# Peptides against a protein of PDB entry 4PAS: the designs that were tried, part 11

Target 1, 39 residues: chain A of PDB entry 4PAS
Amino acid sequence: SVNQASTSRLEGLQSENHRLRMKITELDKDLEEVTMQLQ
Target 2, 39 residues: chain A of PDB entry 4PAS as posed
Amino acid sequence: SVNQASTSRLEGLQSENHHLRMKITELDKDLEEVTMQLQ

## One batch from the design tools (peptide; aimed at target 1 L27 T35 Q37)

Design b1_p17_1_s2 (made by RFdiffusion4, then SolubleMPNN; its pose is not in this set)
Fold by OpenDDE base, seed 1:
Structure b1_p17_1_s2 (fold): chain B 39 residues (1-39), chain A 17 residues (1-17)
Amino acid sequence: as target 1 above (39 residues)
Amino acid sequence: SLQEKLKQLQEEKQKLL
């Protein structure tokens, strides 16, 4: 149904948004580690 | 180098924002 397709699309976007946020958090940690090594 | 790694991580972060 149109509702099922919309729900599945939203769930896909929510999962991708979460993945991207986790990747940004990982990069911020790596940036902190490299920054500390340069000090 | 560490400086190159820092730059690469910054550039990768900007592609995700």
Scores: peptide ipSAE 0.261, ipTM 0.785, DockQ to the pose 0.898
OpenDDE base, seeds 2, 3, 4, 5: peptide ipSAE 0.244, 0.240, 0.240, 0.256; ipTM 0.776, 0.773, 0.772, 0.781

Design b1_p17_1_s3 (made by RFdiffusion4, then SolubleMPNN; its pose is not in this set)
Fold by OpenDDE base, seed 5:
Structure b1_p17_1_s3 (fold): chain B 39 residues (1-39), chain A 17 residues (1-17)
Amino acid sequence: as target 1 above (39 residues)
Amino acid sequence: DLQKKIEEIKEELEKLR
């Protein structure tokens, strides 16, 4: 159904949004570690 | 190894884009 397709699309976008936020947090941590090692 | 860590960050940034 159209509603099931829309719900599945939203769940996929929510999952991808969460994945991207976690990846940003990882990169920020790695950048902090590099910054500390350059001090 | 700072150079290795910088390359790892660049690779992960490329995967994010």
Scores: peptide ipSAE 0.043, ipTM 0.521, DockQ to the pose 0.476
OpenDDE base, seeds 1, 2, 3, 4: peptide ipSAE 0.042, 0.042, 0.042, 0.043; ipTM 0.517, 0.514, 0.510, 0.518

Design b1_p17_2_s2 (made by RFdiffusion4, then SolubleMPNN; its pose is not in this set)
Fold by OpenDDE base, seed 5:
Structure b1_p17_2_s2 (fold): chain B 39 residues (1-39), chain A 17 residues (1-17)
Amino acid sequence: as target 1 above (39 residues)
Amino acid sequence: LEKKLQELKKEKEQLLA
C-alpha cells in the first residue's frame, strides 16, 4: 500500500540517519586521537 | 599522521555535505 511504502521509506531514512550520526561520532573520535598524536 | 588527519576531515565533510 501507499502507507506501507511511505513507512518503509521513512524507516530507511531513519536507519541511514542513525548510521551517519554514528559514523560522524567515530570520525570525531579518530580525529581527536590523531590530533593528540600530532601534539 | 598528517595525511590521515586530512583524510578524516575530508571524509567528515563529505558526510555532512
Scores: peptide ipSAE 0.100, ipTM 0.647, DockQ to the pose 0.860
OpenDDE base, seeds 1, 2, 3, 4: peptide ipSAE 0.089, 0.095, 0.090, 0.094; ipTM 0.643, 0.645, 0.642, 0.642

Design b1_p17_2_s4 (made by RFdiffusion4, then SolubleMPNN; its pose is not in this set)
Fold by OpenDDE base, seed 1:
Structure b1_p17_2_s4 (fold): chain B 39 residues (1-39), chain A 17 residues (1-17)
Amino acid sequence: as target 1 above (39 residues)
Amino acid sequence: LKEKLEKLKKEKQELLE
């Protein structure tokens, strides 16, 4: 149904949003590590 | 290391856009 398609799309967007947030957190950790190595 | 730092900053900025 249209509702099922909309729900599946929202779940896909939520999973991608979570993936992107986790990637940003990983990058922040790597940035901190490189910054400490430059000190 | 400085080049790696700038690459990571750029990658982070591209993910926020």
Scores: peptide ipSAE 0.295, ipTM 0.775, DockQ to the pose 0.896
OpenDDE base, seeds 2, 3, 4, 5: peptide ipSAE 0.292, 0.291, 0.294, 0.291; ipTM 0.774, 0.773, 0.774, 0.773

Design b1_p17_3 (made by RFdiffusion4)
Pose (drawn by RFdiffusion4):
Structure b1_p17_3 (pose): chain A 39 residues (1-39), chain P 17 residues (1-17)
Amino acid sequence: as target 2 above (39 residues)
Amino acid sequence: EEVEEKEKELEELKEQL
């Protein structure tokens, strides 16, 4: 059952990866909007 | 790391604003 645990770990990390990449997308938008506001 | 860098850059821009 350590094999199934490893599979679940990978899937969890894929989910976490997506969450972080969605956050980068939101932050890039924030950086642009604040930059426009400042300039 | 990339999320933290971008949050710091945004913080610096907001301080300037």

Design b1_p17_3_s1 (made by RFdiffusion4, then SolubleMPNN; from b1_p17_3, 6 letters changed)
Fold by OpenDDE base, seed 5:
Structure b1_p17_3_s1 (fold): chain B 39 residues (1-39), chain A 17 residues (1-17)
Amino acid sequence: as target 1 above (39 residues)
Amino acid sequence: SEVTELEKKLEELRLQL
């Protein structure tokens, strides 16, 4: 149904948003390590 | 649709990573 398709799209967006947030956290840690090495 | 606009915003964020 249209409602099931909209729910599955929203769940896909939520899972991708979570993946992107985890990647930001990883990159922030890598930037901290590089910053410490440059000091 | 609003869901399509959210998909576009996520694509813009993917291009920044």
Scores: peptide ipSAE 0.044, ipTM 0.575, DockQ to the pose 0.055
OpenDDE base, seeds 1, 2, 3, 4: peptide ipSAE 0.042, 0.044, 0.044, 0.044; ipTM 0.573, 0.574, 0.572, 0.489

Design b1_p17_4_s1 (made by RFdiffusion4, then SolubleMPNN; its pose is not in this set)
Fold by OpenDDE base, seed 1:
Structure b1_p17_4_s1 (fold): chain B 39 residues (1-39), chain A 17 residues (1-17)
Amino acid sequence: as target 1 above (39 residues)
Amino acid sequence: LEEKIRELEEEKQKLLE
């Protein structure tokens, strides 16, 4: 149904958004470590 | 539901830039 397709698309976008937020947190940590090594 | 899908797609594009 349209509702089932919309629900599955929402769940896919929510999971990908969570993955991307976790990747930003990893990159922010890596940037902090590099910044500390350059000081 | 369709509005929430659009909001998450726009947010996802900003996170890929």
Scores: peptide ipSAE 0.064, ipTM 0.652, DockQ to the pose 0.087
OpenDDE base, seeds 2, 3, 4, 5: peptide ipSAE 0.062, 0.064, 0.041, 0.063; ipTM 0.646, 0.651, 0.498, 0.648

Design b1_p17_4_s2 (made by RFdiffusion4, then SolubleMPNN; its pose is not in this set)
Fold by OpenDDE base, seed 5:
Structure b1_p17_4_s2 (fold): chain B 39 residues (1-39), chain A 17 residues (1-17)
Amino acid sequence: as target 1 above (39 residues)
Amino acid sequence: LKEKLEKLKKEKQELLS
């Protein structure tokens, strides 16, 4: 159904958004660590 | 370390784009 397709798409986008946010957070931690090592 | 820093920056930028 159209509604099921829409909800599934939204859930997929939400999960991907969460994944990306977590990856960015991890990268920021790594960036901070490397930056501190370079200072 | 500097190379690693630049790699991480590029990866982050790619994720944000």
Scores: peptide ipSAE 0.318, ipTM 0.782, DockQ to the pose 0.892
OpenDDE base, seeds 1, 2, 3, 4: peptide ipSAE 0.315, 0.313, 0.311, 0.314; ipTM 0.781, 0.780, 0.779, 0.780

Design b1_p17_4_s3 (made by RFdiffusion4, then SolubleMPNN; its pose is not in this set)
Fold by OpenDDE base, seed 5:
Structure b1_p17_4_s3 (fold): chain B 39 residues (1-39), chain A 17 residues (1-17)
Amino acid sequence: as target 1 above (39 residues)
Amino acid sequence: LEEKIKELKEEKEKLLS
């Protein structure tokens, strides 16, 4: 149904959004580590 | 649902930029 398709699309965007947020967190951690190493 | 889909797309685009 149209509602099922919309729900599936939303769930896909939610999972991708979560993945990207986790990637940003990892990058921030890497930047912090590099910053500490440069001090 | 349509509004929430729009919000998540905009946030995703921001994260990828």
Scores: peptide ipSAE 0.051, ipTM 0.590, DockQ to the pose 0.064
OpenDDE base, seeds 1, 2, 3, 4: peptide ipSAE 0.045, 0.045, 0.029, 0.029; ipTM 0.568, 0.567, 0.461, 0.462; seed 2 fails the geometry check

Design b1_p17_4_s4 (made by RFdiffusion4, then SolubleMPNN; its pose is not in this set)
Fold by OpenDDE base, seed 5:
Structure b1_p17_4_s4 (fold): chain B 39 residues (1-39), chain A 17 residues (1-17)
Amino acid sequence: as target 1 above (39 residues)
Amino acid sequence: LEQKLQELQKEKQELLA
C-alpha cells in the first residue's frame, strides 16, 4: 500500500540517519586521537 | 598522521554535505 511504502521509506531514512550520526561520532573520536598524537 | 587527519576531515565534510 501507499502507507506501507511511505513507512518503509521513513524507516530507511531513520536507519541511514542513525548510521551517519554514528559514523560522525566515530570520525570525531579518530580526529581527536590523531590531533592528540600531532601535538 | 597529517595525511590521516586530512583524510578524516575530508570524509567528515563529505558526510555533512
Scores: peptide ipSAE 0.082, ipTM 0.642, DockQ to the pose 0.850
OpenDDE base, seeds 1, 2, 3, 4: peptide ipSAE 0.078, 0.080, 0.076, 0.078; ipTM 0.640, 0.642, 0.630, 0.637

Design b1_p17_5 (made by RFdiffusion4)
Pose (drawn by RFdiffusion4):
Structure b1_p17_5 (pose): chain A 39 residues (1-39), chain P 17 residues (1-17)
Amino acid sequence: as target 2 above (39 residues)
Amino acid sequence: EEKEEELEELKEQLEEK
């Protein structure tokens, strides 16, 4: 059952990866909007 | 993190302005 645990770990990390890439997308938007507001 | 730091700096500059 350590093999199934490893599979679940990978899937969880994939989910975490997507959550972090979505957050970078939002931040890039924030950086542009604040940059426009400042300039 | 780096993008959060850059955004914080930009917001500080905007507040100063």

Design b1_p17_5_s2 (made by RFdiffusion4, then SolubleMPNN; from b1_p17_5, 7 letters changed)
Fold by OpenDDE base, seed 1:
Structure b1_p17_5_s2 (fold): chain B 39 residues (1-39), chain A 17 residues (1-17)
Amino acid sequence: as target 1 above (39 residues)
Amino acid sequence: SELEKQLEELREQLQKK
């Protein structure tokens, strides 16, 4: 149904959003470590 | 070096889709 398709799309977007947030956190952590080593 | 390793890790994270 249209509702099922919309729900599945939302779930996909939510999972991708979570993945991207985790990726940003990992990048920020590694950047901080690099920055500390350059000081 | 550890610094080179961290820089490569950052590049891999940026490229990974």
Scores: peptide ipSAE 0.030, ipTM 0.503, DockQ to the pose 0.096
OpenDDE base, seeds 2, 3, 4, 5: peptide ipSAE 0.030, 0.029, 0.030, 0.030; ipTM 0.502, 0.499, 0.506, 0.501

Design b1_p17_5_s3 (made by RFdiffusion4, then SolubleMPNN; from b1_p17_5, 7 letters changed)
Fold by OpenDDE base, seed 1:
Structure b1_p17_5_s3 (fold): chain B 39 residues (1-39), chain A 17 residues (1-17)
Amino acid sequence: as target 1 above (39 residues)
Amino acid sequence: SELEQKLEELRQQLQEK
């Protein structure tokens, strides 16, 4: 149904949003480590 | 070096979609 398709799309977007947030956190951590090594 | 390894890690993480 249209509702099922919309729900599945929302779940996909939510999972991708979570993945992207985790990726940003990892990048921020590694950037901090590089910054500390440059000091 | 450890610095080069971290720079490569950052590049790999940016490339992963």
Scores: peptide ipSAE 0.037, ipTM 0.495, DockQ to the pose 0.097
OpenDDE base, seeds 2, 3, 4, 5: peptide ipSAE 0.036, 0.036, 0.037, 0.036; ipTM 0.492, 0.495, 0.492, 0.491

Design b1_p17_6_s1 (made by RFdiffusion4, then SolubleMPNN; its pose is not in this set)
Fold by OpenDDE base, seed 5:
Structure b1_p17_6_s1 (fold): chain B 39 residues (1-39), chain A 17 residues (1-17)
Amino acid sequence: as target 1 above (39 residues)
Amino acid sequence: SLKEKLEELKKQKEELQ
């Protein structure tokens, strides 16, 4: 149904949003580590 | 170098935001 397709699309976008947020958090940690090594 | 790694990570962060 249109509703099922919309729900599955939203779930896909939510999972990708979560993945991207986790990757940003990882990069922020790596940036902090590299910054500390440069000090 | 650590400097190159820092700039790479910054670029990757900007591409994800």
Scores: peptide ipSAE 0.132, ipTM 0.700, DockQ to the pose 0.950
OpenDDE base, seeds 1, 2, 3, 4: peptide ipSAE 0.126, 0.126, 0.125, 0.126; ipTM 0.697, 0.697, 0.695, 0.697

Design b1_p17_6_s2 (made by RFdiffusion4, then SolubleMPNN; its pose is not in this set)
Fold by OpenDDE base, seed 3:
Structure b1_p17_6_s2 (fold): chain B 39 residues (1-39), chain A 17 residues (1-17)
Amino acid sequence: as target 1 above (39 residues)
Amino acid sequence: DLEKKLKELQEEKQKLL
C-alpha cells in the first residue's frame, strides 16, 4: 500500500541518518585525537 | 604525517555533511 511504501522509506531514511551521525561522531573523535597529538 | 591525516579526516567529514 501507499502507507507501507511511505513507512519503509521513512525507516530507510532514519537508519541512514543514524549511520551518518555515528560516522560524524567517530570522525570528530579522530580529529580531536590528531589535534591533541599536534599540540 | 599527522598534518596529512588531519586534512584527510576533515575532507572525509565534509563529504558526509
Scores: peptide ipSAE 0.152, ipTM 0.715, DockQ to the pose 0.874
OpenDDE base, seeds 1, 2, 4, 5: peptide ipSAE 0.151, 0.148, 0.150, 0.151; ipTM 0.715, 0.711, 0.713, 0.714

Design b1_p17_6_s4 (made by RFdiffusion4, then SolubleMPNN; its pose is not in this set)
Fold by OpenDDE base, seed 5:
Structure b1_p17_6_s4 (fold): chain B 39 residues (1-39), chain A 17 residues (1-17)
Amino acid sequence: as target 1 above (39 residues)
Amino acid sequence: SLQEKLKELQEQKQQLL
């Protein structure tokens, strides 16, 4: 149904948004570690 | 080097924003 397709699309976008946020958090930690090693 | 790794991580972050 149109509603099921809309729900599945939203769930896909929510999952990708979560994945991207986790990857940004990981990169920020790695950036902090490298920055501390350069100081 | 650490400076190359810093640049690479910064570039990767910008590609995700």
Scores: peptide ipSAE 0.178, ipTM 0.739, DockQ to the pose 0.883
OpenDDE base, seeds 1, 2, 3, 4: peptide ipSAE 0.171, 0.169, 0.171, 0.172; ipTM 0.737, 0.735, 0.736, 0.736

Design b1_p17_8_s3 (made by RFdiffusion4, then SolubleMPNN; its pose is not in this set)
Fold by OpenDDE base, seed 2:
Structure b1_p17_8_s3 (fold): chain B 39 residues (1-39), chain A 17 residues (1-17)
Amino acid sequence: as target 1 above (39 residues)
Amino acid sequence: DLEEKLKQLKEELQKLQ
């Protein structure tokens, strides 16, 4: 149904948003580690 | 080097914001 397709699209966007937030957190940690090594 | 790695990570972070 149209509602099922919309729900599946929203769930896909929510999972991708979560993935991107986890990648930002990983990069922030890597930046902290590199910054600490440069000090 | 570490400076180039820091630069690359900043560029990657900026693309995700």
Scores: peptide ipSAE 0.051, ipTM 0.602, DockQ to the pose 0.892
OpenDDE base, seeds 1, 3, 4, 5: peptide ipSAE 0.051, 0.049, 0.050, 0.050; ipTM 0.604, 0.600, 0.603, 0.603

## One batch from the design tools (peptide; aimed at target 1 R21 L31 V34)

Design b1_p18_1 (made by RFdiffusion4)
Pose (drawn by RFdiffusion4):
Structure b1_p18_1 (pose): chain A 39 residues (1-39), chain P 18 residues (1-18)
Amino acid sequence: as target 2 above (39 residues)
Amino acid sequence: EELEELEEEREELLEQLE
């Protein structure tokens, strides 16, 4: 069952990867919008 | 200040992805 645990770990990390990349997308939008506001 | 905080937060997320 450590094999199934490893598979679940990978899937969880893939989910976390997506969450983080979605957050970077948002932050890039924030950086642009604030830069436009400041300039 | 806000722009610097956003850039730091983004860098921290890139480090977590590494």

Design b1_p18_2_s2 (made by RFdiffusion4, then SolubleMPNN; its pose is not in this set)
Fold by OpenDDE base, seed 1:
Structure b1_p18_2_s2 (fold): chain B 39 residues (1-39), chain A 18 residues (1-18)
Amino acid sequence: as target 1 above (39 residues)
Amino acid sequence: SRLEQLRQEKEELTEKLA
Protein backbone atom coordinates (compact mmCIF):
# COMPACT_ATOMS: atom_id res chain seq x y z
CA SER B 1 0.00 0.00 0.00
CA VAL B 2 0.93 3.66 -0.16
CA ASN B 3 1.43 3.68 3.61
CA GLN B 4 3.65 0.61 3.45
CA ALA B 5 5.77 2.18 0.72
CA SER B 6 6.10 5.39 2.72
CA THR B 7 7.12 3.61 5.92
CA SER B 8 9.60 1.40 4.09
CA ARG B 9 11.18 4.45 2.47
CA LEU B 10 11.41 6.24 5.80
CA GLU B 11 13.06 3.23 7.42
CA GLY B 12 15.54 3.06 4.56
CA LEU B 13 16.38 6.74 4.89
CA GLN B 14 16.74 6.41 8.67
CA SER B 15 19.10 3.46 8.34
CA GLU B 16 21.19 5.24 5.70
CA ASN B 17 21.27 8.39 7.82
CA HIS B 18 22.55 6.38 10.77
CA ARG B 19 25.16 4.62 8.62
CA LEU B 20 26.45 7.93 7.27
CA ARG B 21 26.63 9.48 10.73
CA MET B 22 28.58 6.51 12.02
CA LYS B 23 31.01 6.76 9.11
CA ILE B 24 31.53 10.45 9.84
CA THR B 25 32.29 9.54 13.45
CA GLU B 26 34.87 7.01 12.28
CA LEU B 27 36.45 9.60 10.01
CA ASP B 28 36.61 12.06 12.89
CA LYS B 29 38.60 9.53 14.89
CA ASP B 30 40.89 8.90 11.94
CA LEU B 31 41.37 12.64 11.54
CA GLU B 32 42.20 12.94 15.22
CA GLU B 33 44.80 10.19 14.95
CA VAL B 34 46.38 11.67 11.84
CA THR B 35 46.38 15.14 13.39
CA MET B 36 48.16 13.82 16.46
CA GLN B 37 50.73 12.05 14.30
CA LEU B 38 51.43 15.30 12.46
CA GLN B 39 52.16 17.13 15.74
CA SER A 1 47.86 13.79 2.02
CA ARG A 2 46.01 11.32 4.19
CA LEU A 3 44.61 14.18 6.26
CA GLU A 4 43.29 15.96 3.19
CA GLN A 5 41.73 12.76 1.88
CA LEU A 6 39.90 12.13 5.14
CA ARG A 7 38.64 15.70 5.28
CA GLN A 8 37.35 15.40 1.73
CA GLU A 9 35.58 12.11 2.47
CA LYS A 10 33.96 13.61 5.56
CA GLU A 11 32.75 16.58 3.54
CA GLU A 12 31.22 14.33 0.89
CA LEU A 13 29.40 12.25 3.49
CA THR A 14 28.19 15.38 5.29
CA GLU A 15 26.69 16.59 2.02
CA LYS A 16 24.69 13.38 1.75
CA LEU A 17 23.09 14.18 5.11
CA ALA A 18 22.12 17.69 4.02
Scores: peptide ipSAE 0.183, ipTM 0.766, DockQ to the pose 0.961
OpenDDE base, seeds 2, 3, 4, 5: peptide ipSAE 0.175, 0.175, 0.180, 0.178; ipTM 0.760, 0.762, 0.765, 0.763

Design b1_p18_3 (made by RFdiffusion4)
Pose (drawn by RFdiffusion4):
Structure b1_p18_3 (pose): chain A 39 residues (1-39), chain P 18 residues (1-18)
Amino acid sequence: as target 2 above (39 residues)
Amino acid sequence: LEEEVTEKEKELEELKEQ
């Protein structure tokens, strides 16, 4: 069952990866909007 | 990715302080 645990770990990390990449997309948008506001 | 998110949050904070 450590093999199934490893598979679950990978899948979880993939989910976390997506969450972080969605957050970077949002932050890039924030950086552009604030930069436009300041300039 | 966690480091990149933190860097981008810091850059945004610095911009908002301006």

Design b1_p18_3_s2 (made by RFdiffusion4, then SolubleMPNN; from b1_p18_3, 7 letters changed)
Fold by OpenDDE base, seed 1:
Structure b1_p18_3_s2 (fold): chain B 39 residues (1-39), chain A 18 residues (1-18)
Amino acid sequence: as target 1 above (39 residues)
Amino acid sequence: LREKVLELEKKLEELRLQ
């Protein structure tokens, strides 16, 4: 159904959004560590 | 330090390609 296709697409976007947010948090931490090593 | 910067550049490029 149109609703099932929309739900599966939303779940895919939610999982991808979560993955990207976790990757940003990891990069922020790694940049902080590098910044501290350059001070 | 250098290896960590290269790892960050790699992770950033992997983020841009997605």
Scores: peptide ipSAE 0.054, ipTM 0.670, DockQ to the pose 0.089
OpenDDE base, seeds 2, 3, 4, 5: peptide ipSAE 0.049, 0.051, 0.048, 0.051; ipTM 0.645, 0.655, 0.634, 0.585

Design b1_p18_3_s3 (made by RFdiffusion4, then SolubleMPNN; from b1_p18_3, 7 letters changed)
Fold by OpenDDE base, seed 4:
Structure b1_p18_3_s3 (fold): chain B 39 residues (1-39), chain A 18 residues (1-18)
Amino acid sequence: as target 1 above (39 residues)
Amino acid sequence: LRKEVQELEKKLEELRLQ
């Protein structure tokens, strides 16, 4: 149904948004480590 | 639901540009 297709799309977008937020947190940590090595 | 999907697509694109 249109509702099932919309719910599966929402779940896919929620999982990808979570993945990207975790990647930002990883990159922020990697940037902090590089910043400490340059001091 | 359709408006919510569109808002999450926008937020996901904003995170992909970072």
Scores: peptide ipSAE 0.053, ipTM 0.552, DockQ to the pose 0.056
OpenDDE base, seeds 1, 2, 3, 5: peptide ipSAE 0.047, 0.047, 0.047, 0.047; ipTM 0.554, 0.552, 0.555, 0.546

Design b1_p18_5_s1 (made by RFdiffusion4, then SolubleMPNN; its pose is not in this set)
Fold by OpenDDE base, seed 5:
Structure b1_p18_5_s1 (fold): chain B 39 residues (1-39), chain A 18 residues (1-18)
Amino acid sequence: as target 1 above (39 residues)
Amino acid sequence: MERLQQIQKEKEELTKKL
């Protein structure tokens, strides 16, 4: 039980970390596009 | 300028959650 709850929590944190990294990559692309439009 | 600053701020706040 305790080990399963810890594993499921880790998997949830790994999934959220991946989602956050993907969103940061999208924002980096948006930054590049806006920067190019301002030049 | 405002849009650039908005994206930068959003990126900073997301980076703090990693």
Scores: peptide ipSAE 0.421, ipTM 0.855, DockQ to the pose 0.982
OpenDDE base, seeds 1, 2, 3, 4: peptide ipSAE 0.420, 0.416, 0.417, 0.418; ipTM 0.854, 0.853, 0.853, 0.854

Design b1_p18_5_s2 (made by RFdiffusion4, then SolubleMPNN; its pose is not in this set)
Fold by OpenDDE base, seed 3:
Structure b1_p18_5_s2 (fold): chain B 39 residues (1-39), chain A 18 residues (1-18)
Amino acid sequence: as target 1 above (39 residues)
Amino acid sequence: SEKLQEILKEKEELLKKL
């Protein structure tokens, strides 16, 4: 149904948004580590 | 540092996908 297709699309976008936010958090940690090594 | 520039560039590319 149209409702099922819309729900599955929203769940896919929510999971991708979460994945991208977790990757940004990882990069912020790597940036902190490299910054500490340069001090 | 080339490594700092790499991390910053990757972060900018990910932010464009949000």
Scores: peptide ipSAE 0.119, ipTM 0.667, DockQ to the pose 0.877
OpenDDE base, seeds 1, 2, 4, 5: peptide ipSAE 0.108, 0.105, 0.108, 0.119; ipTM 0.659, 0.654, 0.658, 0.667

Design b1_p18_5_s4 (made by RFdiffusion4, then SolubleMPNN; its pose is not in this set)
Fold by OpenDDE base, seed 2:
Structure b1_p18_5_s4 (fold): chain B 39 residues (1-39), chain A 18 residues (1-18)
Amino acid sequence: as target 1 above (39 residues)
Amino acid sequence: EEKLKEIQKQKEEITKKL
């Protein structure tokens, strides 16, 4: 149904949003580590 | 620092996809 396609699309976007947020957290850690190495 | 610039660039590119 149109509703099932819309919900599956939303779930996919939510999962990708979560993955991207986790990757930002990893990069923030990498930035912290590099910053500490430069001090 | 090339590594710092690359991480910052990657963070910006990911942020644009959110």
Scores: peptide ipSAE 0.120, ipTM 0.710, DockQ to the pose 0.934
OpenDDE base, seeds 1, 3, 4, 5: peptide ipSAE 0.120, 0.118, 0.077, 0.119; ipTM 0.710, 0.708, 0.672, 0.711

Design b1_p18_6 (made by RFdiffusion4)
Pose (drawn by RFdiffusion4):
Structure b1_p18_6 (pose): chain A 39 residues (1-39), chain P 18 residues (1-18)
Amino acid sequence: as target 2 above (39 residues)
Amino acid sequence: EEKLKELEEERQELLEEL
């Protein structure tokens, strides 16, 4: 069952990867919008 | 400017975590 645990770990990390990349997308938008506001 | 700095730090931290 350590094999199934490893598979679940990978899937969880893939989910976390997506969450983080969605957050970078949002931050890039924030950086642009604040930069436009400041300039 | 401080807000841009905070956003850049946060983004960098997320890139390091990835």

Design b1_p18_6_s1 (made by RFdiffusion4, then SolubleMPNN; from b1_p18_6, 11 letters changed)
Fold by OpenDDE base, seed 3:
Structure b1_p18_6_s1 (fold): chain B 39 residues (1-39), chain A 18 residues (1-18)
Amino acid sequence: as target 1 above (39 residues)
Amino acid sequence: SSKLEQLQKELEELKKKL
């Protein structure tokens, strides 16, 4: 149904949003470590 | 060219997808 398709799309977008936020957090940590090594 | 520049670039590209 239209409602089921809309729900599945929202769940997909929510999971991808979470994945991208977690990857940003990882890269921010990697940048911090590199910055500390350059000091 | 440096590891720092690579990580900075990857971070900015991910931020654009949010």
Scores: peptide ipSAE 0.041, ipTM 0.491, DockQ to the pose 0.794
OpenDDE base, seeds 1, 2, 4, 5: peptide ipSAE 0.034, 0.040, 0.040, 0.032; ipTM 0.474, 0.494, 0.490, 0.458

Design b1_p18_7 (made by RFdiffusion4)
Pose (drawn by RFdiffusion4):
Structure b1_p18_7 (pose): chain A 39 residues (1-39), chain P 18 residues (1-18)
Amino acid sequence: as target 2 above (39 residues)
Amino acid sequence: LKEKLEELKEEREEVTEQ
């Protein structure tokens, strides 16, 4: 069952990777919008 | 706004490191 645990770990990390990448996308938008507001 | 832009850059870097 450690094999199944390893598979679940990878799937969980893929989910976490997506969550982080979605957050980077939001932040890039924020950086642009604030930069436009400042300039 | 400059402080806020710096904070956003730091937060983005921190999320990239995660």

Design b1_p18_7_s2 (made by RFdiffusion4, then SolubleMPNN; from b1_p18_7, 10 letters changed)
Fold by OpenDDE base, seed 5:
Structure b1_p18_7_s2 (fold): chain B 39 residues (1-39), chain A 18 residues (1-18)
Amino acid sequence: as target 1 above (39 residues)
Amino acid sequence: LEERLQQLQKEKEEVQAK
């Protein structure tokens, strides 16, 4: 039960970390596009 | 466009702070 709780927590953190990294990638692309339009 | 840039920068900072 302790190992199951720890693994479930780690999987949740890993999925959220992946989601956040993908969001940063999208934001960087949007920032690049807007920056290019301002030049 | 400047307002959009500022909004995206703010959103990026909020995501990176998590």
Scores: peptide ipSAE 0.185, ipTM 0.746, DockQ to the pose 0.909
OpenDDE base, seeds 1, 2, 3, 4: peptide ipSAE 0.184, 0.181, 0.184, 0.184; ipTM 0.746, 0.743, 0.745, 0.745

Design b1_p18_7_s3 (made by RFdiffusion4, then SolubleMPNN; from b1_p18_7, 7 letters changed)
Fold by OpenDDE base, seed 4:
Structure b1_p18_7_s3 (fold): chain B 39 residues (1-39), chain A 18 residues (1-18)
Amino acid sequence: as target 1 above (39 residues)
Amino acid sequence: LEEKLEQLKKEKEEVLKK
């Protein structure tokens, strides 16, 4: 149904949003570590 | 280390564009 397709799309976007946020957090940690090593 | 820093900045920018 249209509702099922919309729900599955939202769940996919929510999971991708979470994945991207976790990746940003990881990259920020790695950036901080490398920046600290360069100081 | 400088090259690694620039690589990480670029990777972060690519993630932020998604």
Scores: peptide ipSAE 0.274, ipTM 0.764, DockQ to the pose 0.886
OpenDDE base, seeds 1, 2, 3, 5: peptide ipSAE 0.269, 0.264, 0.271, 0.272; ipTM 0.761, 0.758, 0.763, 0.764

Design b1_p18_8 (made by RFdiffusion4; failed a check: too like the target's own chain)
Pose (drawn by RFdiffusion4):
Structure b1_p18_8 (pose): chain A 39 residues (1-39), chain P 18 residues (1-18)
Amino acid sequence: as target 2 above (39 residues)
Amino acid sequence: LRMKLTELQKEREEVTMQ
Protein backbone atom coordinates (compact mmCIF):
# COMPACT_ATOMS: atom_id res chain seq x y z
CA SER A 1 0.00 0.00 0.00
CA VAL A 2 3.00 2.31 0.05
CA ASN A 3 2.75 2.19 -3.77
CA GLN A 4 -0.79 3.56 -3.70
CA ALA A 5 0.40 6.15 -1.14
CA SER A 6 3.08 7.31 -3.58
CA THR A 7 0.51 7.66 -6.37
CA SER A 8 -1.78 9.72 -4.16
CA ARG A 9 1.18 11.91 -3.15
CA LEU A 10 1.99 12.71 -6.77
CA GLU A 11 -1.69 13.52 -7.56
CA GLY A 12 -1.86 15.79 -4.55
CA LEU A 13 1.31 17.60 -5.52
CA GLN A 14 -0.13 18.11 -9.04
CA SER A 15 -3.16 19.65 -7.46
CA GLU A 16 -1.09 21.90 -5.36
CA ASN A 17 1.00 22.87 -8.45
CA HIS A 18 -2.11 24.01 -10.25
CA HIS A 19 -3.29 26.02 -7.19
CA LEU A 20 0.00 27.80 -7.12
CA ARG A 21 0.15 28.50 -10.80
CA MET A 22 -3.39 29.97 -10.57
CA LYS A 23 -2.25 32.20 -7.82
CA ILE A 24 0.73 33.36 -9.90
CA THR A 25 -1.77 34.27 -12.78
CA GLU A 26 -3.58 36.37 -10.29
CA LEU A 27 -0.58 38.03 -8.96
CA ASP A 28 0.71 38.90 -12.39
CA LYS A 29 -2.68 40.61 -12.98
CA ASP A 30 -2.30 42.47 -9.69
CA LEU A 31 1.25 43.57 -10.56
CA GLU A 32 0.07 45.01 -13.87
CA GLU A 33 -3.02 46.74 -12.39
CA VAL A 34 -1.08 48.32 -9.55
CA THR A 35 1.76 49.33 -11.93
CA MET A 36 -0.82 51.04 -14.19
CA GLN A 37 -2.39 52.74 -11.13
CA LEU A 38 1.04 54.01 -9.96
CA GLN A 39 2.28 55.20 -13.37
CA LEU P 1 1.29 52.05 -4.23
CA ARG P 2 5.07 51.57 -4.52
CA MET P 3 5.04 49.64 -1.25
CA LYS P 4 2.11 47.54 -2.42
CA LEU P 5 3.91 46.72 -5.72
CA THR P 6 6.98 45.56 -3.76
CA GLU P 7 4.76 43.39 -1.55
CA LEU P 8 3.12 41.85 -4.61
CA GLN P 9 6.51 41.06 -6.19
CA LYS P 10 7.67 39.50 -2.96
CA GLU P 11 4.49 37.36 -2.67
CA ARG P 12 4.85 36.23 -6.31
CA GLU P 13 8.44 35.15 -5.69
CA GLU P 14 7.44 33.28 -2.54
CA VAL P 15 4.63 31.45 -4.41
CA THR P 16 7.13 30.59 -7.29
CA MET P 17 9.51 29.12 -4.73
CA GLN P 18 6.68 26.83 -3.44

Design b1_p18_8_s1 (made by RFdiffusion4, then SolubleMPNN; from b1_p18_8, 8 letters changed; failed a check: too like the target's own chain)
Amino acid sequence: LEKRLQELQKELEEVRAK

Design b1_p18_8_s3 (made by RFdiffusion4, then SolubleMPNN; from b1_p18_8, 10 letters changed)
Fold by OpenDDE base, seed 5:
Structure b1_p18_8_s3 (fold): chain B 39 residues (1-39), chain A 18 residues (1-18)
Amino acid sequence: as target 1 above (39 residues)
Amino acid sequence: LEERLEQLKKEKEEVLAK
């Protein structure tokens, strides 16, 4: 039960970490586009 | 565009702080 709870928490953190990394990639592309438009 | 740039920078900082 303790191991199952720890595993479920880790899986949740891993999925959230992946989501956040994808969001950062999206934001970097948007930042690049706006930066180019300002040049 | 400058306002949009600052908004995106702020949003990125908020994501990185999580």
Scores: peptide ipSAE 0.342, ipTM 0.798, DockQ to the pose 0.898
OpenDDE base, seeds 1, 2, 3, 4: peptide ipSAE 0.342, 0.341, 0.339, 0.337; ipTM 0.798, 0.798, 0.797, 0.795

